# Peptides against a protein of PDB entry 4HTP: the designs that were tried, part 10

Target 1, 231 residues: chain A of PDB entry 4HTP
Amino acid sequence: SQTVASHVPFADLCSTLERIQKSKGRAEKIRHFREFLDSWRKFHDALHKNHKDVTDSFYPAMRLILPQLERERMAYGIKETMLAKLYIELLNLPRDGKDALKLLNYRTPTGTHGDAGDFAMIAYFVLKPRCLQKGSLTIQQVNDLLDSIASNNSAKRKDLIKKSLLQLITQSSALEQKWLIRMIIKDLKLGVSQQTIFSVFHNDAAELHNVTTDLEKVCRQLHDPSVGLSD

## One batch from the design tools (peptide; aimed at target 1 A46)

Design b1_p11_2_s2 (made by RFdiffusion4, then SolubleMPNN; from b1_p11_2, 3 letters changed)
Fold by OpenDDE base, seed 2:
Structure b1_p11_2_s2 (fold): chain B 231 residues (1-231), chain A 11 residues (1-11)
Amino acid sequence: as target 1 above (231 residues)
Amino acid sequence: SHLDELIKQLE
């Protein structure tokens, strides 16, 4: 199906998230998110200019930005230890080497960066010299692969889970993988609250979510920032 | 931005 998410590179979302994380003030963080959202809405209008009754919305991106609110996709069954082992295997890292040990012992301070406890950052530095500079996945493709992982986790198909993870990893830059890991673990560390994200998206978003707990419904019903719940 | 360029392609 023709969706905005099928055209937007996952790298564009990750670069936005990176800018948000690096920003010190709330206002600057909000600005970066707003810029991405506005561009998305403009793209939506252009893509669907001849089709007014579409179900397409910001939901594919929103569910990655607020992964803790995911209700459609079941649990991935993936922890940091699983990812560590996968990276060691995939990158052919020596088991007793410094990089393998950093991944396995991510909670213990081992380096000068002070990234203890943040697996995604540790992984980033291991991946940076080893992986592609630019990924090739769209937001839709990322969500499709994550759907596959969740489905196969429910079905207890570990081999198929690994297959989907390998597709994600091999087609992503180090930066994209940092954020992908955080999405899977459901901790983005953006330094901005859920309430702020909703407020930027739409004035009524937080209220509608509090009632429905349905992130897709929020994104669809409040797609137009000028149309409120009472309208 | 890259997305802005994509938008232009759709116009």
Scores: peptide ipSAE 0.072, ipTM 0.811, DockQ to the pose 0.871
OpenDDE base, seeds 1, 3, 4, 5: peptide ipSAE 0.055, 0.057, 0.062, 0.048; ipTM 0.791, 0.804, 0.803, 0.793

Design b1_p11_2_s3 (made by RFdiffusion4, then SolubleMPNN; from b1_p11_2 with M3L E8K)
Fold by OpenDDE base, seed 2:
Structure b1_p11_2_s3 (fold): chain B 231 residues (1-231), chain A 11 residues (1-11)
Amino acid sequence: as target 1 above (231 residues)
Amino acid sequence: SHLDELIKELE
């Protein structure tokens, strides 16, 4: 479909999230998010210049940035232990090897990086020397695959869940997978609050979300930063 | 940015 998300590489979002995470101050974190958002809005205007009544919005990205607010997509049914086992299988890691044990025992300090308890970071270092340098998925494709996972979880089709996960993994860099894992587990560790994200998106975003709890509605109604909730 | 380049392609 003709959406911004169908054109934006997932890698671009992940790079932005990485910059936000690495930034020390709130102001710098905000700047990186704002730059991505502004570019998205500009792209939207260019893409839809001849179509004024579109439903396209920042929602495809926002639901990945604030995955704990997801209400449209049902639960994935995926935990760190499942992902650990999947990676061991996919990467053909020796079961008694150091990397397999790091993934399985991610809560216990095993390495020098101090990443105990952060499965995504542990996975990143295992994946970095083994996977693609650049992914090929768009934000829309990532969301489509995540939709498939949630749907198949509801249907108890574990085989199809695995199929979609493999598509995600095999078409993503180590960095993209780090963030994908955090999106699935719903903990991005950005160091910036939900309120801050909403405030940067639109002055009325937090209020509208508090009333509706509908992230898509927030993104659609408040797509234009110059148009307020009361306008 | 990469996204900025994509925008230029649409203009």
Scores: peptide ipSAE 0.057, ipTM 0.798, DockQ to the pose 0.868
OpenDDE base, seeds 1, 3, 4, 5: peptide ipSAE 0.049, 0.052, 0.053, 0.048; ipTM 0.785, 0.794, 0.790, 0.787

Design b1_p11_3 (made by RFdiffusion4; failed a check: a repeat of another design)
Pose (drawn by RFdiffusion4):
Structure b1_p11_3 (pose): chain A 221 residues (1-106, 117-231), chain P 11 residues (1-11)
Amino acid sequence: SQTVASHVPFADLCSTLERIQKSKGRAEKIRHFREFLDSWRKFHDALHKNHKDVTDSFYPAMRLILPQLERERMAYGIKETMLAKLYIELLNLPRDGKDALKLLNYGDFAMIAYFVLKPRCLQKGSLTIQQVNDLLDSIASNNSAKRKDLIKKSLLQLITQSSALEQKWLIRMIIKDLKLGVSQQTIFSVFHNDAAELHNVTTDLEKVCRQLHDPSVGLSD
Amino acid sequence: SHMDELIEELE
């Protein structure tokens, strides 16, 4: 019943992605990712130490790291133009104001929002990776159910409980373009030698994370 | 790290 994702602050995923994006070289981008992945695996063993048929895996984090491969969630129905309106309303931005104009006259949208949010209020987030995933699920379901009000509410929960950095990365997760500077092939190859292959056949990110959870156990076994 | 601290608590 328990999950690694319920114990990991979304902030730690975000700080990892930030350092990855910021790194100039491939080796350094891989290092930052590998450290998070390796810690996730060590904690998985400690958490599920004496457990039976464990289905927990790196999937809750991997689906955010490779969001373009997201299949289980339907479309979010979220445009950058409406996030701008959501922030103007939420932050009580005067429309003649400098910050409102930056959002309206839209180095992607996530960065603009980052610069707007950075000097403001909350500096430390509170959500775990699991809670972020649960809320993204509500947003995708409410898009399918044509409930734009419940989408606004869920997104408001995500935004108001998160730091500027987490919001920058959350926006990018929703738009599905992280701009990390490291390819999907590279990310899969760091996770597991066989991961790129398994994903080609299955097109199933959760299956790959779960089946190839152990790096020393290959597809042949 | 945060997950190391949790592991220490679990041990």

Design b1_p11_3_s1 (made by RFdiffusion4, then SolubleMPNN; from b1_p11_3 with M3L E8A)
Fold by OpenDDE base, seed 2:
Structure b1_p11_3_s1 (fold): chain B 231 residues (1-231), chain A 11 residues (1-11)
Amino acid sequence: as target 1 above (231 residues)
Amino acid sequence: SHLDELIAELE
């Protein structure tokens, strides 16, 4: 069956996240998230117009927005140092060069941008002149690749992990990779709380999550903002 | 938005 996530470009989610991060006020951050969510729900209604009992929900996007709440897939086993080495190899960066050293020593203040400690931002500036301007992956494809990484990490198949990472990287823009890195490391730095995200999604979302600790169940059961837990 | 365009294609 078709899902909304199989149609929505990962770039659209990343652009939304970028707008949220750049917004100064809570109200503006909420607006950007709400606009994305509303568009998703409208797309769902159009896609599933003749199918009322679908299991499709906002879950594929929500699990990327709140990666700390991920419970379905196991750990990726990926740290910043691994990604740094991978980028150096993939981009054929000189090991003693400025860009390679920035990636490896991301915690040390070396740049003028004040991005020390934020690996994703450092990676972004290295990638921007070297990668695609527009990615080609859907949200579904990103989740499939992340599932593969987690599964192969559990199976200790490092070669297959690398293969999936390369597919993610080669089909993503610098901006998309910045956010992908933050999703993998589980720190989006949006400037909005988990509670705020839940409150915008559905009035009962925080309560249901507190009881079930199941993000998919929250997204599926509370898909309709007009239908509450007590209904 | 790009998503709005995709929605329009489904209608």
Scores: peptide ipSAE 0.049, ipTM 0.797, DockQ to the pose 0.869
OpenDDE base, seeds 1, 3, 4, 5: peptide ipSAE 0.044, 0.047, 0.046, 0.042; ipTM 0.786, 0.792, 0.785, 0.785

Design b1_p11_3_s2 (made by RFdiffusion4, then SolubleMPNN; from b1_p11_3 with M3L E5K)
Fold by OpenDDE base, seed 3:
Structure b1_p11_3_s2 (fold): chain B 231 residues (1-231), chain A 11 residues (1-11)
Amino acid sequence: as target 1 above (231 residues)
Amino acid sequence: SHLDKLIEELE
């Protein structure tokens, strides 16, 4: 069946996350998230106008926004060091060069940016002059590739993991890769709490998640903000 | 928004 996630570019999610991160106040952060969510719900209603009984929900986006709550897919088995080595290889960076050393020693301040310890930011600056300006992946395609990575990690198929990672990297902008890295590492650094995200999504979302620990169920059951759990 | 344009295309 057709899903909202199959139509929404991954770039749209990343641009929203970037706006949230750059916003200083809680209210502004909430506004950006709400705008994305409202647009998603509106698109859902239009897409499924003639089909009232669908399982489609905000879950494909929510699991990327709150990756630490992911329970459906297994561990990726990917750390910053693996990504650093992959980028050095893919970009053909000199091993003793400044960019390669920045990626490998991302925890050490290089003095240029206060981004010490944030691998995704270090990667962004290395990738920006070298990558596509616009990505081509949808949210569904990103999730499919992440599912592949997790499955192949469980099966110990390192070659297939690399293949899926290369697909993600080669079809993504530097900004999209910044956020993708943070999703894989499970630290988005948005400056807004999990509780705030749930509160904006639905008044009963935090409670339902606390009971079920099932993010998909939360997104499906509470898809309509006007319909509560007791309804 | 970009999504709004996509919605218009669906209608």
Scores: peptide ipSAE 0.051, ipTM 0.794, DockQ to the pose 0.805
OpenDDE base, seeds 1, 2, 4, 5: peptide ipSAE 0.040, 0.041, 0.045, 0.042; ipTM 0.768, 0.787, 0.785, 0.781

Design b1_p11_3_s3 (made by RFdiffusion4, then SolubleMPNN; from b1_p11_3, 3 letters changed)
Fold by OpenDDE base, seed 4:
Structure b1_p11_3_s3 (fold): chain B 231 residues (1-231), chain A 11 residues (1-11)
Amino acid sequence: as target 1 above (231 residues)
Amino acid sequence: SHLDKLIAELE
């Protein structure tokens, strides 16, 4: 069946996350998230106009926004060091060069941006002059590739993990890769709490998640903001 | 937004 995630570009999510990150106040951060969510729900209603019993929900996006709450997908087995090595190889960076050293020593960068400890930001600046300007992946495709990575990690298929990572990287802009890295590492640094995200999504979301720890269930059961747990 | 354009195309 059709899903909203199969139609929404990953770039749209990343742009929203970028706006949230750059916003100073809580209210502005919330506004950006709400706008994305409302648009998603509106698209859902249009897409599923003639089908009331669908399992489609905000879950494909939510699990990327709150990756630390992922329970369906197994561990990726990917750390910053692995990504650094991969980028050095992929971008053919001199191993003793400035950019390679930035990636490898991301905890103590010598740059002016003050992004110590944030590998994704370090990677972004390395990637920005080297990557395509616009990605081509949908949210569904990103999740499919992440599923593949997790599955192959469990199966100890390192070659296939690399293949899926390369597909993600080569079809993503520098900005999209920044956020993808943060999703994989499970730290988005949005400056807004999990509680706030849930509160904006649905008034009962935090409670339901606390009980079930099932993010998909939360997204499906509380898809309609006007329908509560007690209804 | 870009998503709004997608919605418009769907309707």
Scores: peptide ipSAE 0.038, ipTM 0.767, DockQ to the pose 0.747
OpenDDE base, seeds 1, 2, 3, 5: peptide ipSAE 0.036, 0.037, 0.037, 0.036; ipTM 0.752, 0.781, 0.776, 0.751

Design b1_p11_3_s4 (made by RFdiffusion4, then SolubleMPNN; from b1_p11_3 with M3L E8K)
Fold by OpenDDE base, seed 2:
Structure b1_p11_3_s4 (fold): chain B 231 residues (1-231), chain A 11 residues (1-11)
Amino acid sequence: as target 1 above (231 residues)
Amino acid sequence: SHLDELIKELE
């Protein structure tokens, strides 16, 4: 479909999230998010210049940035232990090897990086020397695959869940997978609050979300930063 | 940015 998300590489979002995470101050974190958002809005205007009544919005990205607010997509049914086992299988890691044990025992300090308890970071270092340098998925494709996972979880089709996960993994860099894992587990560790994200998106975003709890509605109604909730 | 380049392609 003709959406911004169908054109934006997932890698671009992940790079932005990485910059936000690495930034020390709130102001710098905000700047990186704002730059991505502004570019998205500009792209939207260019893409839809001849179509004024579109439903396209920042929602495809926002639901990945604030995955704990997801209400449209049902639960994935995926935990760190499942992902650990999947990676061991996919990467053909020796079961008694150091990397397999790091993934399985991610809560216990095993390495020098101090990443105990952060499965995504542990996975990143295992994946970095083994996977693609650049992914090929768009934000829309990532969301489509995540939709498939949630749907198949509801249907108890574990085989199809695995199929979609493999598509995600095999078409993503180590960095993209780090963030994908955090999106699935719903903990991005950005160091910036939900309120801050909403405030940067639109002055009325937090209020509208508090009333509706509908992230898509927030993104659609408040797509234009110059148009307020009361306008 | 990469996204900025994509925008230029649409203009």
Scores: peptide ipSAE 0.057, ipTM 0.798, DockQ to the pose 0.864
OpenDDE base, seeds 1, 3, 4, 5: peptide ipSAE 0.049, 0.052, 0.053, 0.048; ipTM 0.785, 0.794, 0.790, 0.787

Design b1_p11_4 (made by RFdiffusion4; failed a check: a repeat of another design)
Pose (drawn by RFdiffusion4):
Structure b1_p11_4 (pose): chain A 221 residues (1-106, 117-231), chain P 11 residues (1-11)
Amino acid sequence: SQTVASHVPFADLCSTLERIQKSKGRAEKIRHFREFLDSWRKFHDALHKNHKDVTDSFYPAMRLILPQLERERMAYGIKETMLAKLYIELLNLPRDGKDALKLLNYGDFAMIAYFVLKPRCLQKGSLTIQQVNDLLDSIASNNSAKRKDLIKKSLLQLITQSSALEQKWLIRMIIKDLKLGVSQQTIFSVFHNDAAELHNVTTDLEKVCRQLHDPSVGLSD
Amino acid sequence: SHMDELIEELE
């Protein structure tokens, strides 16, 4: 019943992605990712130490790291133009104000929002990776159920409980373009030698994470 | 790291 994702602050995923994006070289981008992946695996073993048929995996984090491969969630129905309106309303921004104009007159949207949010209020987030995933699930379902009000509420939960950095990365996760500077093939190859292959055949991100959880155990086994 | 601290608590 328990998951690694319930124990990992979304902030740690975000700080990892930030350092990856910030790194100039490939080797450094891989290093930052590998450290998070390796810690996730060590904690997985400690958490599920004496457990039986464990289905937990790196999937809750991997689906955020490679969001363009997201299949289980339907479309979010979220446009950058409506996030601008959501922030103007939420932050009580005067429309003639400098910050409101930056959002309205839209180095992607996530960065603009980052610069707007950075000097404001909350500096430390509280959400875990699991809670972020649960809320993204509610947003995707409510888009399918045509419930724009419940989408606003769920997105407000995500936004107000998160730091500027988490919000920058959450926006990118929703738009599905992280701009990390490291390819999907590279990310899969760091995770597991066989991961790029398994994904080609299955187009199934959770299956790849679960089946190839152990880096020393290949597809042949 | 945060996950290392949790592992220490579990041990």

Design b1_p11_4_s1 (made by RFdiffusion4, then SolubleMPNN; from b1_p11_4 with M3L E9Q)
Fold by OpenDDE base, seed 4:
Structure b1_p11_4_s1 (fold): chain B 231 residues (1-231), chain A 11 residues (1-11)
Amino acid sequence: as target 1 above (231 residues)
Amino acid sequence: SHLDELIEQLE
C-alpha cells in the first residue's frame, strides 16, 4: 500500500529538524514542526482520498523525531565509535589526521564550534566538504534501512549492517547524515520536549502514549487532530 | 513547502 513516507524525502524532515534546532524560541520551534505535520496530513488526505481505512499515519516520521520512544525495531548496536571508524574507512581519512581524530575524540573540544560531545555535529563538518549536496532517500527508505540494521544486529550480521549503513551514507547529504546519526544515537537535541511534540501532534497524544507506550498507536488513533480519544 | 509541491504533483 502507498504511504506518505514513501513520497516524502528524508531531506524534508531533516530540513524541518534543522529549522527547529536553529530556532531560539519555543513558539518558532513549534511553528516549524506544525508546518511539517500539517503538510504531512494534507498529503495523507490527498494520497488516500479514496481509501478511508488505511493504517498509514505520521508514525514513520514520528519514530525518527522521537527515536528514544522506538519500541518496534530492536537496538541498532551502533555507537559513535563504530560510526567514527566507518567514516574514517569510507572517506579514506588519514588515521592520524585531524578529521579522523575529531571523529574518534568527539567528546574533546578540538574546534571553535563548541560541539564537544555531539558526534553528529562533528561528523557533519567532516562530511560537508565530502558528501553529496542532496540526498535521494525517502522517509520510508530510511526506516527500511534502519529496520535492516536492527534486524541484522539481532542476527549478528555485521557485514549486512555495514551494507545498510553504507547505503544510508552514500545516499545522504551531510545534513541528512547529521540527523540520521542523531536518530541512531537517539538524541536529536531539538530544544523542544517530547511533551511539546505530542501536544502539537494531538491534544490527547501524551496521554495515549503514557498508557500504551506505543508510538504507532498514538499516530494512528490520533491521526485526525479533530478526533479525540473519547470520540 | 516542498511537501506542498508534492501534493500538487499528486493531484
Scores: peptide ipSAE 0.083, ipTM 0.809, DockQ to the pose 0.767
OpenDDE base, seeds 1, 2, 3, 5: peptide ipSAE 0.066, 0.079, 0.081, 0.075; ipTM 0.795, 0.811, 0.811, 0.805

Design b1_p11_4_s2 (made by RFdiffusion4, then SolubleMPNN; from b1_p11_4 with M3L E5K; failed a check: a repeat of another design)
Amino acid sequence: SHLDKLIEELE

Design b1_p11_4_s3 (made by RFdiffusion4, then SolubleMPNN; from b1_p11_4 with M3L)
Fold by OpenDDE base, seed 4:
Structure b1_p11_4_s3 (fold): chain B 231 residues (1-231), chain A 11 residues (1-11)
Amino acid sequence: as target 1 above (231 residues)
Amino acid sequence: SHLDELIEELE
């Protein structure tokens, strides 16, 4: 079945997240999220105009925005050190070079950007001059690859994990990889709370999530902002 | 937004 996520570029989500992160005020952060969400819902309505009983929802995006609430896919088994080593290999960085050391020692301030402890930001600056300007992945494709990683981690297939990671990396811009890393590490640093995200999504979202702990159910049941839990 | 453009392409 057709999904909104199969049509929405991952870059669009990343751009939204970047705008949210760069916004100083809560209101502005909310605005950017709301705009993305509203567009998503509009696209959903257009895509599914003749199909009222679809299970498609905002879930594919929501699980990337709130990755710490992921319960469907198992752990990736990926840490910053693994990613650092992968990037060093993939980018053929000198092991004793500045960029390799930045990735490996991401917790130590080495530059002027104050990004110590944020591996994704460190990676971004290393990747920016080396990666494609525009990615080609949809949100669905990103989720499929992440599912593959989790599945292969469970199966202890490191080779296949690497394959999926390489596909993600080679088809993503530096900015997209920054956010992808944060999604994998499960820390987006948006400066907006989970509660705020839920509140913008639907008035009853936080309550339903508190009861079910099922992000997909929240997204499906509360897809329509005008239809409440008691409706 | 880019999504708005996608909607237009769908219609």
Scores: peptide ipSAE 0.058, ipTM 0.789, DockQ to the pose 0.770
OpenDDE base, seeds 1, 2, 3, 5: peptide ipSAE 0.054, 0.057, 0.053, 0.052; ipTM 0.783, 0.795, 0.791, 0.792

Design b1_p11_4_s4 (made by RFdiffusion4, then SolubleMPNN; from b1_p11_4 with M3L E8K; failed a check: a repeat of another design)
Amino acid sequence: SHLDELIKELE

Design b1_p11_5 (made by RFdiffusion4; failed a check: a repeat of another design)
Pose (drawn by RFdiffusion4):
Structure b1_p11_5 (pose): chain A 221 residues (1-106, 117-231), chain P 11 residues (1-11)
Amino acid sequence: SQTVASHVPFADLCSTLERIQKSKGRAEKIRHFREFLDSWRKFHDALHKNHKDVTDSFYPAMRLILPQLERERMAYGIKETMLAKLYIELLNLPRDGKDALKLLNYGDFAMIAYFVLKPRCLQKGSLTIQQVNDLLDSIASNNSAKRKDLIKKSLLQLITQSSALEQKWLIRMIIKDLKLGVSQQTIFSVFHNDAAELHNVTTDLEKVCRQLHDPSVGLSD
Amino acid sequence: SHMDELIEELE
């Protein structure tokens, strides 16, 4: 019943992605990712130490790191133009004000929002990766159910309980373009030698994370 | 660091 994702602050995923994006070289981008992946694996063993048929995996984090491969969630129905309106309303931004104009007159949208949010209020987030995933699930379902009001509420939960950095990365997860500077093939190859292959055949991110959870155990086994 | 601290608590 328990998951690694329920114990990991979304902030730690975001700080990892930030350092990855900030790194100039491939080797350094891989290092930052590998450290998070390796810690996730060590904690997985400690958490599920004496457990039986464990289905937990790196999937809750991997689906955010490779969001373009997201298949389980339907479309979010979220445009950058409506996030601008949501922030103007939420932050009580005067429309003639400098910050409101930056959002309206839209180095992607996530960065503009980052610069707007950074000097404001909350500096430390509270959400775990699991809670972020649960809320993204509500947003995708409510888009399918044509409930734009429930989408606004769920997104408001995500936004108001998160730091500027988390929000920058959350926006990028919703738009599905992280701009990390490291390819999907590279990310899969760091995770597992066989991961790129398994994903080609299955097109199934959760299956790949679960089946190839152990790096020393290959597809042949 | 955070997951290491949790591991120490679990041990």

Design b1_p11_5_s1 (made by RFdiffusion4, then SolubleMPNN; from b1_p11_5, 3 letters changed)
Fold by OpenDDE base, seed 2:
Structure b1_p11_5_s1 (fold): chain B 231 residues (1-231), chain A 11 residues (1-11)
Amino acid sequence: as target 1 above (231 residues)
Amino acid sequence: SHLEELIKELE
């Protein structure tokens, strides 16, 4: 289907998230998110200029930025230890090697970076010298693959879960995988609150979400920042 | 940005 998410590279979202994470001040973090959002809205208007009644919204991106609020997609059934084992297999890392041990023992300081407890960062440094420099997935494709993972987890089809994970991994840069891992584990560590994200998206977003707990509804109803909840 | 370039292509 014709959606903004089908055109936006996942790399663009990840780059934005990386900028947000690296920014020290709240204002700078907000600026980076706002720039991405504004570009998304402009793209939406251009893409749908001849189609007034569309259901397309920021939801495909928002559900990746606020993965804790996901209600449509079922649980992935994936934790850090599973990913560690998958990477060891996929990258053919020696089981007793330093990189395999870093992934398996990510909670214990094993390196000089001070990333203990943050599996995504540990994975990033292992992946950086081994992965593509640029990914090829769109936000839509990432969501489709994540949907597949959740569906197959519900069906207890571990083989198909692995298949979808491999598609994600093999078509993503190390940086994209860092953020993908954080989305799956549901901890982005952006340094900005949910409330801040909602406030930047729309003045009434937090209120509408508090009532409906429906992130897609929030994104659709409040797509236009100039149209309020009471309008 | 890359997204900005994509926008221009649609205009």
Scores: peptide ipSAE 0.036, ipTM 0.765, DockQ to the pose 0.862
OpenDDE base, seeds 1, 3, 4, 5: peptide ipSAE 0.036, 0.034, 0.012, 0.034; ipTM 0.739, 0.748, 0.456, 0.744

Design b1_p11_5_s2 (made by RFdiffusion4, then SolubleMPNN; from b1_p11_5, 3 letters changed)
Fold by OpenDDE base, seed 4:
Structure b1_p11_5_s2 (fold): chain B 231 residues (1-231), chain A 11 residues (1-11)
Amino acid sequence: as target 1 above (231 residues)
Amino acid sequence: SHLEELIAELE
């Protein structure tokens, strides 16, 4: 069946996340998330107006927003060091050059941005002057590629992992890659708590997640903000 | 928003 995620560009999610991150106040952060969510729900209603029996939900986005709660997809087996090496290779960076060293030593403050320890931000600044590609991936495509990575990690197929990573990278802007990295590493640094995300999504979301630990179930059962667990 | 445009195209 059709999914909202198959239509929503990954760039739209990343832009929302970027707005949330840059917002100083909790209220503003919440507003940006709510706007994205409301648009998603509206799109869902339009897409599925003639089909009431659908399993489509906010899950494809939610699992990227709260990647630490991912339970369906197995581990990627990807760390910052792997990504650093990949980018050095892909971008043909001199191994002893400034940018390569920034990626490899991302924990050491070398710049003025105060991004020490945040590999994604380090990568972003390395990528920004080099990445001219317009992002073309949908949220579904991103999840499909991440599924491939996890599956191939389980199968110990490093070559195929690299292939999927390259596909992600080559079809993503620098900004999208920043967020993709954070999703893979499972630390978005949004400045808003998991509980806040759940509370905005649905009043009963935190409770249902606490019981089930199933993010898809939470998104599916509580898809309608007006329908509670007890209804 | 871009998503709003997509919604408009769908309707």
Scores: peptide ipSAE 0.037, ipTM 0.751, DockQ to the pose 0.748
OpenDDE base, seeds 1, 2, 3, 5: peptide ipSAE 0.036, 0.036, 0.034, 0.035; ipTM 0.755, 0.766, 0.754, 0.753

